Peptides against a protein of PDB entry 3NZW. Designs and how they scored, part 146

Target 1, 212 residues: chain A of PDB entry 3NZW
Amino acid sequence: TTTLAFRFQGGIIVAVDSRATAGNWVASQTVKKVIEINPFLLGTMAGGAADCQFWETWLGSQCRLHELREKERISVAAASKILSNLVYQYKGAGLSMGTMICGYTRKEGPTIYYVDSDGTRLKGDIFCVGSGQTFAYGVLDSNYKWDLSVEDALYLGKRSILAAAHRDAYSGGSVNLYHVTEDGWIYHGNHDVGELFWKVKEEEGSFNNVIG
Target 2, 222 residues: chain B of PDB entry 3NZW
Amino acid sequence: QFNPYGDNGGTILGIAGEDFAVLAGDTRNITDYSINSRYEPKVFDCGDNIVMSANGFAADGDALVKRFKNSVKWYHFDHNDKKLSINSAARNIQHLLYGKRFFPYYVHTIIAGLDEDGKGAVYSFDPVGSYEREQCRAGGAAASLIMPFLDNQVNFKNQYEPGTNGKVKKPLKYLSVEEVIKLVRDSFTSATERHIQVGDGLEILIVTKDGVRKEFYELKRD

## One batch from the design tools (peptide; made by RFdiffusion4, then SolubleMPNN)

Design b2_p20_7_s4 (from b2_p20_7, 9 letters changed)
Fold by OpenDDE base, seed 5:
Structure b2_p20_7_s4 (fold): chain B 212 residues (1-212), chain C 222 residues (1-222), chain A 20 residues (1-20)
Amino acid sequence: as target 1 above (212 residues)
Amino acid sequence: as target 2 above (222 residues)
Amino acid sequence: MEPTGGGFKHPFMLDIIHPA
């Protein structure tokens, strides 16, 4: 798995691969590793597919309850804290989760929290999470700027996942790409890694370790 | 360490069509190398036009299917006999599986039916309740033999339009019920030849708007 | 880890770290 999220002048980019594995078996190439919690809040999945899918869906319910009770959308801080508190209660039970909670509220602006099953909760501007995270960081950190255009930021997110998919055997399938703004998240498509790889190689003159 | 799980072998396969879905399973029940039964159905009509199979440890599979059937009954009681949708069924099964997250049902679960638009739907689950809607899924002992075949023949993976120098993929299209049944039969006959835990009989449940139809085919009995 | 032919013995993983 490779997931990433980063803040920039235009909001948040979220990009993820779509491979699931069971040991050496590729279980799926089409997993949705972004959970659309609500129109304004995204969760990413790494670790146990069931753990992430179950608890982030549960989180969505808690966020909806908050909205009903408080008559306003939940903050990204509060949403991530709910999840963090939950997984902390299960500490030592064997949950496997590496998640990012991403959203844009008027109060907070664009906000990303990393939450994992070890009980870690971190606010930050850039996170890559998964077995391919180091490969993604290599590309992302080298090209990241706050002042990226939306177009360049989307490409950078996509390109970083592609790099990870290329090097990490446990990442691949496709890139799912999101842009989060104050008006909510926008889905920017599913990009098959096979097609994307050759396109990028041709356009950039990159991936010269592969002949073709 | 104590292993509370058995493995009863077998294989299951789901394929979604345009206006139908198929869920198939062999009827062999085995422990290690000993055939317990040559006809033990593992694909079930659960009502509301939903078919289900939970393949792996048969005791866990039977328990899970029973719980789901009960859930369907309760849904009717609570919602004035409203039909349970396939997506709601999938969510319910997730909760059944994840409710035993720390002592899982040792099964690969597949359900098939029609979505609310009348389109064929197949949902697959891991032992702890992660689920995905897919066009096809193989589960069980011979899943590793069948799934690549389905990738090629249902999802048209690695197929290209002739004369395009590999630049144009074969377009995705729905298969007819006859084509799907052929693929299912070929899958199981092939799996039976290469896996000792698959064989004896093939039961296919076909879900359409008119209900669930069952077909049975003999497999090799070796 | 052995190939499980669809995750029979293993839950589906979205690997968070490289297996040792």
Scores: peptide ipSAE 0.265, ipTM 0.802, DockQ to the pose 0.078
Fold by OpenDDE base, seed 1:
Structure b2_p20_7_s4 (fold): chain B 212 residues (1-212), chain C 222 residues (1-222), chain A 20 residues (1-20)
Amino acid sequence: as target 1 above (212 residues)
Amino acid sequence: as target 2 above (222 residues)
Amino acid sequence: MEPTGGGFKHPFMLDIIHPA
């Protein structure tokens, strides 16, 4: 798995691969590793597919309850704290989760929290999470600027996942891409890694380690 | 060390068409090398035009299917005989599976039916309740043999239009029910030849707007 | 446990780290 999120002048970019594995078996190439909690809040998935899918869906329900009770959207801080508290209660039980909670509120602006099953909760501007995270960081850190255009930021997110998919055997399938703004998240499509790789190679003259 | 889980082998296969879905399974039940039964159905009509199979440890599979069937009944009681949608069924099954997260059902679960738009739907589940809607899925002993075949023949992976020098992919299209049944039969006959835990009989449940139809075919008996 | 068959005994993973 490779997931990433980063803040920039235009909001948040979220990009994820879509491969699931069971050991050496590719279980799926089409897994949705982004949970759309609400129109302004996303959760990313790494670790156990069921753990992430179940508890992030549960988180969505908790966020909706908050909205109904408080007549205001839940903050990214509060949403991430709910999840963090939950996984902490299960500490030692064997949950496997590496998640990013990404969203926008008027109070916080664009916000990213990292939450994992070890109980870690971190606020930050840039996170890559998964077995391919180091490969994604290699590309992302080399090209990241706060002042990126939306177009360049989207491309950078997509390109970073592609790099990880190329090097990490546990990452691949496709890239799902999101842009989060004050008006909510926008889905920017599913990009098959096979097609994307050749396109990027041709356009950039990159991936010269592959002949073709 | 005591292992509470068994492995009863077998294989299941789901394929979604445009306006239909199929869920197929062999009828062999085995423990290691010993055939327990040559005819033990593992694909079930659960009502509301939903078919289900949970392949792996048969005791767990049967328990899960029974629980789901009961869930369907209760859904009708609580919601004035409202038809359970396939997506709601999938969510319910997730909860059934994840409810045993720390003592899982050792099964690969597949359900098939029609979505709310009347399109074929197949959902697959891991042992602890992660689920995904897919066009096709193989599960069980011979899944590793069949799934790559389905990738090629249903999703047209690695197929290109002739004369395009590999630049144009074969377009995705829905298969007819006849084509799907042929693929299912070919898959199971092939799997039977190469896997000892697959054989004896093939039961195919076909879901359409008109209901569930069942077909049976003989497989190799060893 | 090694993945067997179609992975019915193994949860699907979105790997956080490479298995050792």
Scores: peptide ipSAE 0.271, ipTM 0.799, DockQ to the pose 0.081
Fold by OpenDDE base, seed 4:
Structure b2_p20_7_s4 (fold): chain B 212 residues (1-212), chain C 222 residues (1-222), chain A 20 residues (1-20)
Amino acid sequence: as target 1 above (212 residues)
Amino acid sequence: as target 2 above (222 residues)
Amino acid sequence: MEPTGGGFKHPFMLDIIHPA
């Protein structure tokens, strides 16, 4: 898995691969590793597929309950704290989760929290999470600037996942791409890694280690 | 070391069509190298036009299917005989599976039916309840033999339009029920030849708007 | 157990390395 999220002048970019594995077996190439909690809040998934899918869906329910009770959208801080508190209660039970809670509220603006099954909760501007995270960081860190255009930021997110998919055997399938703004998240499509690879190679003159 | 799980072998396969879905399974039940039964159905009509199979350890599979059938019954009681949708069924099954997260049902679960738009739907589950809607899925002993075949023949992976020099992929298209049945039969006959835990009989449940139809085919009895 | 296809023996994983 490779997931990433970063803040920039235009909001948040979220990009994830879509491969699931069971050991050496590619279980799926089409996993949705982003949970759309509400129109303004996303959760990313890495670790156990069931752990992430179950508890982030549960989180969605808790966020909805908050909205119903408080008559306002839950903050990213509060949403991430709910998840963090939950996984902390299961500490040592063997949950495997590496998540990013990304969203926008009027109070916080664009916000990213990292939450994992070890009980870590971190606020930050840039995170890559998964077995391919180091490959993604290599591309992302080399090109990241706060002042990126939305187009460049989207491309950078997509390109970073592509790099990880190329080098990490546990990442691949497709890139799912999101842009989060004050108006909510926008889905920017599913990009097959195979097609994307050749396109990027041709356009950039990159990936010269592959003879095509 | 104590192992609470058995492995009863077998293979299951789901394929969604445009307005139908198919869930198939062999009827062989085996332990180690001993065939327990040559006809032990493992694909079930659960009501509400939902078919289900939980392949792996048969005791766990049967328990899960029974729990789901009971869930359907209670859903009717609680919701004035409202039909359970396939997506709601999938969510329910996730909760059944994840409820045993720390002592999982040792099964690969597939359900098939029609979605709310009348389109064929197949959902697959891991042992702990992660699930995905897919166009096709193989599960069980011969899943590794069949799934790549389905990728090629249902999802048209690695197929290109002739004369395009590999630049244009074969477009996705729904298969007819006849084509799907053919693929299922070819999958199981092929799997039977190469896997000892697959054989004897093939039971296919076809879900349409008109209900569930069952077909049976003989497989090699080796 | 060696991984077998089809998610029978192993849960599906979205493989993770914890951030340092």
Scores: peptide ipSAE 0.282, ipTM 0.809, DockQ to the pose 0.066
Fold by OpenDDE base, seed 2:
Structure b2_p20_7_s4 (fold): chain B 212 residues (1-212), chain C 222 residues (1-222), chain A 20 residues (1-20)
Amino acid sequence: as target 1 above (212 residues)
Amino acid sequence: as target 2 above (222 residues)
Amino acid sequence: MEPTGGGFKHPFMLDIIHPA
C-alpha cells in the first residue's frame, strides 16, 4: 500500500493505490483506500484492510452523530482524536492501521492528521503511509512546494503513487486521486497504473530502467 | 500447539452479470487427504434474493451462514418485512465477521445478488470482514488457479483488439448467463484437475429478478 | 494458526500493508 496526503496553497491532495495482498497473493487491484466520511472529510487506509474499513466506517458514523448532536461538522482534530482514542483502547490487541484523516473546516482550514494503531496522532503538512511510503516520499519531497498549482499538485500526488507502485510490490492497481478544498473534496478519478506508467514514461521520458 | 481451525477445502466462485449474479461452489468436503463428503453444499439461498457461501473451515462457514440467515429474519421483523438489500447484507456480514476479529471465522465469504438497480452484484469478504463489490471473485483452495482465469475472461485482462499492436484494450462488456455458466463450469473442471480439494460436484446458484435457481453438474470424483 | 496480538491471524486476511 501507498497512501499520501499533503497540504499546499490550494488545499489538500490525497492519492492512494488500490492493491490488497495476502502474503504474496494479489487479492485485489481495486480496493478503495479512501473513505469519504463527509463532503469535507476523507480517511485513508493502510494496514489491515478490515481494521481500517471497519473502524473508519465506524468513525464516519461518529462524525455523523456529532453533526446531528452539535449541528455543526466535526473538526478534523476531533475526528482524528476519536479514531486515535479508539485504536489506543485496542493497543496491544493487534490492530493494524495507518490512517490519515484529511479535511477542511472553517475553524481549522485544510488539515491532515496521521493516526496509527500504536496510538500515534500527528498533525502535519505531508504524510506518506504504507509499504511504499519511502518511494512516494522520494518523488514527493523532491518536487513539493507550498505554491504548487492545483494541476501540478494533483500530478505530483499521482506521480508519487506511481513511483511507489513501480518499486513496491505491495502497491499497484490504480491511483485514486482527491483534491480537498474549502468547498469539500473533489474526486479526480481512478488512474490505472499500467496505463499511467506508459503515459508518464512517454511524456516525461522517465522510467528509463524499463525498456519497451 | 492447539489449532482450533480445520480446513475443509473446496472452492467457490461468484460472477456478476448485467441483470443476474452467479455463485458457485464445489460439493467436496475434505479433511487433510480424506474426503468427508462428495455432496456437501456450501452455497445457500439466504432469502431476499441473496445467495451466500463461506468457504474454508466448514464449521465456521455454517455458523456464519446461519447467523446471517437469522439476521435476515430479524431484519424482516424489525423493518416490516422490508427486503434486505445486497449492500446492507454486505455491511451486516462485515459486522458478523469483525465481531470475531480476535478469533476469526476461518472462511472466505462471497455473496451474490442484485443491487437496488437490478444489476448483478458480488461481494467478497476476508476472514475478518473487509469487503469489496466486484464483478467476479474466486475463493477457497483453488482460488489461485481460477482468479487469473476470471481476470482474463470476465474482466478481459491482457486482451487487446486484434491489429492494434496492444494499444487498444478489449472493451468491457457484460457476459450472458450462458457465457457465465460456461466459464464457471470450465473453471471448476480445470480446478478439479489440478487441486485435490476440489471435485465431486458443482452447484451453481443463479440470481435473477425472478428469484434463485440452482444447477448441478458432476465433477471428477477422484 | 499462530496467535497474533489478541487473536489469530488468518493467512488470507487482506493487508493494505503498513510497515511495522
Scores: peptide ipSAE 0.263, ipTM 0.822, DockQ to the pose 0.077

Design b2_p20_8_s1 (from b2_p20_8, 11 letters changed)
Fold by OpenDDE base, seed 4:
Structure b2_p20_8_s1 (fold): chain B 212 residues (1-212), chain C 222 residues (1-222), chain A 20 residues (1-20)
Amino acid sequence: as target 1 above (212 residues)
Amino acid sequence: as target 2 above (222 residues)
Amino acid sequence: DKRIEELEKQAREAAGEWYL
């Protein structure tokens, strides 16, 4: 898996691959590694598929309950804390989760929290999570600027996942791309890695280690 | 050392059509190298036009299917005989599986039916309850032999329009029930040739708006 | 600890659990 999220002047970009594996077996190329918790809040998935899918869906329910009780959208801080508290209760039980909770509230602005099954909870501007995270960081860190246009930021997110898909055997399938603003998240499509690779190679003149 | 799990082999596959879905399984039940039964059905009609199979350790599979059937029954009691939708069934099965997260059912589960729009639906589950809706899925012993074939023949992976120099993919289209049945039969006959845990018989459950139909075909008995 | 985690992951993968 490779997931990433970063803040920039235009909000948050979230980009993820779609491969699931069971050892050397490619279990699926079409897994949705982003849960749409509400129109303003996203969760990303890395680690055990069932652990992430089950508990992030549960988190969605908790967030909805918060809205019903408090008549206000849950903060990104509170949503991430709910998940963090839950996984901490299971510490040592063998949950495998590397998650990012990304959202926009009026109180917080665009916000990203990293939460993992070790009990770590971090607020930050840039995270790459998964087996391909280092490959994604290589591209993301070298091109990241706060002042990126929305178009350039979307491309950078997509391009970083593509780099990881190219080098990490456990990442691939497609890139799912999101842009989060004050008006909520916007889905920017599913981009097949096979097609995207050749397109990017041609347009950039990159990936010269591959002859095509 | 005590192993709580067995492996009864077999293979299952699901394929969704436009207005139908198919779930098929062989009828061989095996332990190690010994055939326990040549006809032990593992694909079940669970009511509400939902068919289900949980392939792997048969004791776990049977337990899971029984629990789900009971869940359907109670859903009717609690909700005035409302039909359980396939997406709700999938969520319910996730909870059944994940409820045993720390002592999992040793099975690959597939369900098939029609979604609320009347379109064919196939859902696949890992042993602990992650699930995905797909157009096709193979599970069990010969899944690794069949799934690539389904990728090619159902989802038209690596197929391109002639004369386009590989620039235009073969367009996605739904297959007819006859075409799907042919693919299922070819899949299982091929799998039987290469895997000792697959054979004897093939049972196919076809779900349409008119209900569940069953078809049976002989496989090699070697 | 890391070795144990890896062994557990391998066992779960062998059992057919999906990882992301």
Scores: peptide ipSAE 0.531, ipTM 0.858, DockQ to the pose 0.319; fails the geometry check
Fold by OpenDDE base, seed 5:
Order: structure tokens, then C-alpha cells, then sequence
Structure b2_p20_8_s1 (fold): chain B 212 residues (1-212), chain C 222 residues (1-222), chain A 20 residues (1-20)
């Protein structure tokens, strides 16, 4: 898996691959590694598929309950804390989760929290999570700036996942791309790596380690 | 060291069509190298036009299917005989599986039916309850032999339109029930030739708006 | 430790659990 999220002047970009594996077996190339919790809040998935899918879905329910009780959308801080508290209760039980909770509230603005099954909870501007995270960071860090245009930021997110998909055997399939704004998240499509790679190579003149 | 799990072999396969879905399984039940039964069905009609199979350790599979059937029963009691939708069934099965997260059912689960729009639906589960809706899925002993074939023949992976220099993919289209049955039969006959845990018989459950139909075919009995 | 975690992961994957 390779997931990433970063804040920039235009909000948040979230990009993820779609491969699931069971050892050397490619279990799926079409897994949805982003949960749309509400129109303003996303969760990303890395680690055990069931752990992530189950508990992030559960988180969604908790967030909805918050809204019903408080008549206000849950904050990104609170949502991430709920998940963090949950996984901490299971510490040592063998949960495997690396998640980012990304969203917008009027109070917080665009916000990203990293939460993992070790009990770590971090607020930050840039995270890459998964087996391909270092490959994604290599591209993301080298091109990131706060003042990216929305178009450039979307491309950078997509391009970073593509780099990871290229080098990490456990990442691939497609890139799912999101832009989170003050008006909520916007889905920017599913980009098959098999097609995207050649497109990017041609347009950039990159990936010269591969002969077409 | 004590191992609480067995492996009863077998293989299952689900394929979704436009207005139907198919879930098939061989009828061989085996332990190690000994055939326990040549006809032990493992694909079940669970009501509400949902068919289910949990392949791997048969004791766990049977337990899971039984629990799900009970869940369907209680759903009717609690919700004035409301039909359980396939997506709700999938969520329910996730909870059944994940409820044993720390002592999992040793099974690969597939369900098939129609979604609320009348379209064919196949959901597959890992042992602890991650699930995905797909057009096709093979599970069990020969899954690694069958799944790549399904990628090619159902999802048309690595197929391109002739004369396009590999630039235009073969377009996706739904398969007819007859085409799907052919693929299922070819899959299982091929798997039977190459895997000792697959054979004897093939039972296919076909789900349409008119209900569940069963077909049976002989497989090699070696 | 990390070694035990890796072994557990391998066992789970061998059992058919999906990882992302």
C-alpha cells in the first residue's frame, strides 16, 4: 500500500493506490483505501484490510452519532482521537492499521491526523503511509510547496503514488485521488497505473529506467 | 503444536452478470490426501435471493453459514419480513467474521445475489472480514489457478482491440448466463486436472430475479 | 518485537488475510 495526504494553500490532497496482497499473491487491484466518512471527512487505509475497513467504518458510525447528538459535524481532531483511543485499547492484540484522518471543519480548517495501531496520533501537513511510503515521499518532498495550484497539487499526489506503485511490489492497481476543500471532498477519479505510467512517462520524459 | 484448523480443500467461484449472479463450488471434501466425500455441497441458498459459500475449513464454513442464515431469520423477525439486501448481507457477514478477529474462521467467503437495482453482485471476504464487491472471485485451493483466468475472460485483462497496436483495451461487457456457465465449467475442469483438492462434482447456483436455480456437473473423480 | 510481528503477518497472509 501507498497512501498520502498533504495540506497546501488549496486544501488537502489525498491519494492512494488500490492493491491488496496476501503474501506474494495479489489479492485485488481494485480495493478502495479511502473511506468517505462524511462530505468533509476522509479516512485512508494501510495495514490489515479487515482492521482498517472494520474500524474506519465503525469510526464513521461514531462520527455520525456525534453529529446526531451534538447537531454539529465532528472535528477532525475528535474523530482521529476516537480512532486513536480505540486502537490504543487494542494495543498488543495485533491490530495492523496505518490511517490518515483528513477533513475540514470551520473551526479547524483543513486538517490531517495520522493514526496507527501502535497508538501514535500525529497532526501534520504531509504524510505518506504504507509499504511504499518512502517512494512516495521521494517524489512528494522534492516537489512539494505550500503554494501549489490545485492542478499541480492533484498531479503531485497522483505522481507520488505512481512512483510508489512503480517501485513497491505491494502497491499498484490504480490511483484514487481526492481534493478536500472548505466545501468538502471532491473525488478526482480512478487512474489505472497501467495506463497512467505510460502517459506520465511520455509527458514528462520520466521513468527512463523503463524502455517503452 | 496443536492446530485447531483443518483444511478441507475445494474451490469456489463467483461471477456477476448484468441481471444475474453465479456462485459455484466443487463438491469434494478432503483432509490431507484422503477424500472424505465426493459430494458435500458447500454453496448454499440462504434466503432472500442470497447464495453463500465459505471455503477452507469446513467446520468453520458451516458454522459461519449457519450463523448467517440465523441472521437472515432474525432480520425478518425484527424488520417485518423486509428483504435483506446483498450489501447489508455483506456488512452483516463482515461483523460475523470480525467478531472472531482473534480466532478467525479459516475460510474464504463469497456471496452472490442481486443488488437493489437488480444487477448481479458478488462480494468476497478474507478470513477476518474485509470485503469487496467484484465482478468475479475465485476462492479456495485452486483460486490461484482460476483467478488469473477470470481476470482475462471476465474482466478482459490484457486484451486489446485488434489493429490498435495495443492502445485500445477490449471493452468491458457483461457476459450471458450461458457464457458464465461455460467459464465456470472450464475453470473447474481445468483446476481439477491440476489440483488434488478439487474434483468429483461441480454445483452451480444461479441467482436471478426469479430465484435461485441449481445446476450440477460431474468432475473428474481421480 | 518487529521480528515477531513479521512472523505473525506472514502467518496471517498465508491464511489468506488481505493486507494493504
Amino acid sequence: as target 1 above (212 residues)
Amino acid sequence: as target 2 above (222 residues)
Amino acid sequence: DKRIEELEKQAREAAGEWYL
Scores: peptide ipSAE 0.531, ipTM 0.857, DockQ to the pose 0.319; fails the geometry check
Fold by OpenDDE base, seed 2:
Structure b2_p20_8_s1 (fold): chain B 212 residues (1-212), chain C 222 residues (1-222), chain A 20 residues (1-20)
Amino acid sequence: as target 1 above (212 residues)
Amino acid sequence: as target 2 above (222 residues)
Amino acid sequence: DKRIEELEKQAREAAGEWYL
C-alpha cells in the first residue's frame, strides 16, 4: 500500500493506490483505501484490510453520532482522537492500521492526522503511509511547495503514488485521488497505473529505467 | 501442538452479470489427501435472493453460513419481513467475521445476488471480514489458477482491440448468463485438471429477479 | 518484538488475510 496526504494553499490532496495482497498473492487491484466518512472528512487505509475497513467504518458511525448529538460536524482532531483511543485500547492485540484522517472544519481549517495501531497520533502537513511510503516521499518531498496550484498539487499526489506503485511490489492497481477544500472533498477519479505510467513516461520523459 | 483449523479444499467462484449473478463451487470435500465426500455442497441459497459460500475449513464455513441464515431470519422478524439487500448482507457478514477477529473463521467467503437496482452483485470477504464488491472472484484451493483467467475473460485484462497496436483496450461489457456459465465450467474443468483438491462435481447457483436456480455438472473424479 | 510482529503478519497472510 501507498497512501499520502498533504496540505497546501488550496487545501488537502489525498492519493492512494488500490492493491491488496496476501503474501505474494495480489488479492485485489481495486480496493477502496479511502473511506468517505462525511462530505468533509476522509480516512485512509494501510495495514490489515479488515482492521482498517471495520474500524474506520465504525469511526464513521461515531462521527455521525457526534453530529446528531452535538448538532455540528465532528472536528478532525476529535475524529482522529476517537480512532486513536480505540486502537490504543487494542494495543498489543495485533491490530494493524496506518491511517490518515483528513478533513476540513471551519474552526480547524484543512487538517491531517496520522493514526496508527501503535497508538501514535500526529498532526502534520505531509504524510505518506504504507510499504511504498518512502518511494512516495521521494517524489513528494522533491516537488512539494505550499504554494502549489490545485492542478499541480493533484498531479503531484498522483505522481507520487505512481512512483510508489512502480517501485513497491505491494502497491499498484490504480490511483484514487481526492482534493479536500472548505466545501468538502472532491473525488478526482480512478487512474489505472498501467495507463497512467505510460502517459506520464511519455509526457515527462521519465521512468527511463523502463524501455517503451 | 493442536491446530484448530483444517483445510477441506475445494474452490468457489462468483461472477456478476448485468441482471444476474452466479456463485459456483465444486462438491469435493477433502482432508489432506483423502476425499471425505464427492458431493458436499458448499454454495447455499440463504433467502432474499442471496447465495453464499464460505470455502476453506468446512466446519467454520458451515458455522458462518448458519449464522448468516439465522441473521436473515432475525432481520425479517425485526424489520417486518423486509428483504435484506445484498449490501446489507455484506455488512452483516463483515460483522460476523470480524466478531471472531482474534480466532478467525478460516474461510474465503463469497456472496452473490442482485443489488437494489437489479444489477448482479458479487461480494468477497477475507477471513477476518474485509470485503469488496467485484465483478468476479475465485476463492479456495484453485483460486490462484482461476482468478487470472477471470481477469482476462470477465474483465478483459490485457486484451486490446485488434489493429490498434495495443493502444485501445477491449471495452468492458456484461456477459450473458450462457457466457458466464461457460466460463465457470471451463474454469472448474481446468482447475480440476491441475489441483487435487478440486473435482467430483460442480454446482452453480444462478440468481435472477425470478429467484435462484441450480445447475449441476460432473467433474473428473480422479 | 518486531520480529514477532513480522512472523504474525506472515502467518495471517498465509491464512488469507488481506493487507493494504
Scores: peptide ipSAE 0.520, ipTM 0.857, DockQ to the pose 0.317; fails the geometry check
Fold by OpenDDE base, seed 1:
Structure b2_p20_8_s1 (fold): chain B 212 residues (1-212), chain C 222 residues (1-222), chain A 20 residues (1-20)
Amino acid sequence: as target 1 above (212 residues)
Amino acid sequence: as target 2 above (222 residues)
Amino acid sequence: DKRIEELEKQAREAAGEWYL
């Protein structure tokens, strides 16, 4: 898996691959590694598929309950804390989760929290999570700036996942791309890595290690 | 050392069509190299136009299917005989599986039916309850042999339109029930040739708006 | 222990659990 999220002047970009594996077996190329918790809040998935899918869905329910009780959207801080508290209760039990909770509230603005099954909870501007994270960071860190345009930011997110998909055997399938703004998240499509790779190679003149 | 799990082999396969879905399984049940049964069905009609199979350790599979069938029963009791939708069934099965997250059912689960729009639906589950809706999925012993074939023949992976220099992919289209049945039969006959845990018989459950139909075909018995 | 964790992961994957 390779997931990433970063804050920039235009909000948050979230980009993820779609491969699931079971050892050397590619279990799926079409897994949805982003849960849409509410129109303003996303969760990303890395680690055990069931752990992530089950508990992030559970998180969605908790977030909805918050809204019903408090008559306002849950904060990103609170949502991430709920998940963090949950996984911490299971610490040592063998949960495998590397998640990012990304969203917008008027109180917080665009916000990203990293939450993993070790009990780590971090707020930050840039995270790459998964087996391909270092490959994604290589591209992302080299091109990131706060003042990216929305278009450039979307491309950078997509391009970073593509790089990881290229180098990480456990990442691939497609890139699912999101842009989170004050008006909520916007889905920017599913981009098949096989097609995207050649497009990017042609347009950038990159990936010269591959002759085509 | 105590091993609570067995492996009863077998293979299952689901394919969703436009207005139908199929879930197929061989009828061989084995332990190690010994055939326990040449006809032990493992694909079940669970009611509400949902068919289910949990392939792997048969004891776990049977337990899971029974629990789900019971869940369907209680759903009717609690909701005035409301039909359980396949997406809700999938969620329910996730909870059944994940409820044993720390002592999993040793099975690969597939369900098939129609979604609320009448479109064919196949959901597959890992042993601990991750699930995905897909157009096709193979599970069990010969899944690694069949799944790539399904990628090619159902999802048309690596197929391109002639004369396009590989630039235009073969367009996705739904397969007819006849085409799907043919693919299923070809898959299992091929798998039987190359995997000792697959054979004897093939049972196919076809789900349409009119209900569940069963077809049976002989496989090699060697 | 990281080695134990890896072994557990391998066992789970061998059992068919999906990882992302």
Scores: peptide ipSAE 0.535, ipTM 0.858, DockQ to the pose 0.320; fails the geometry check

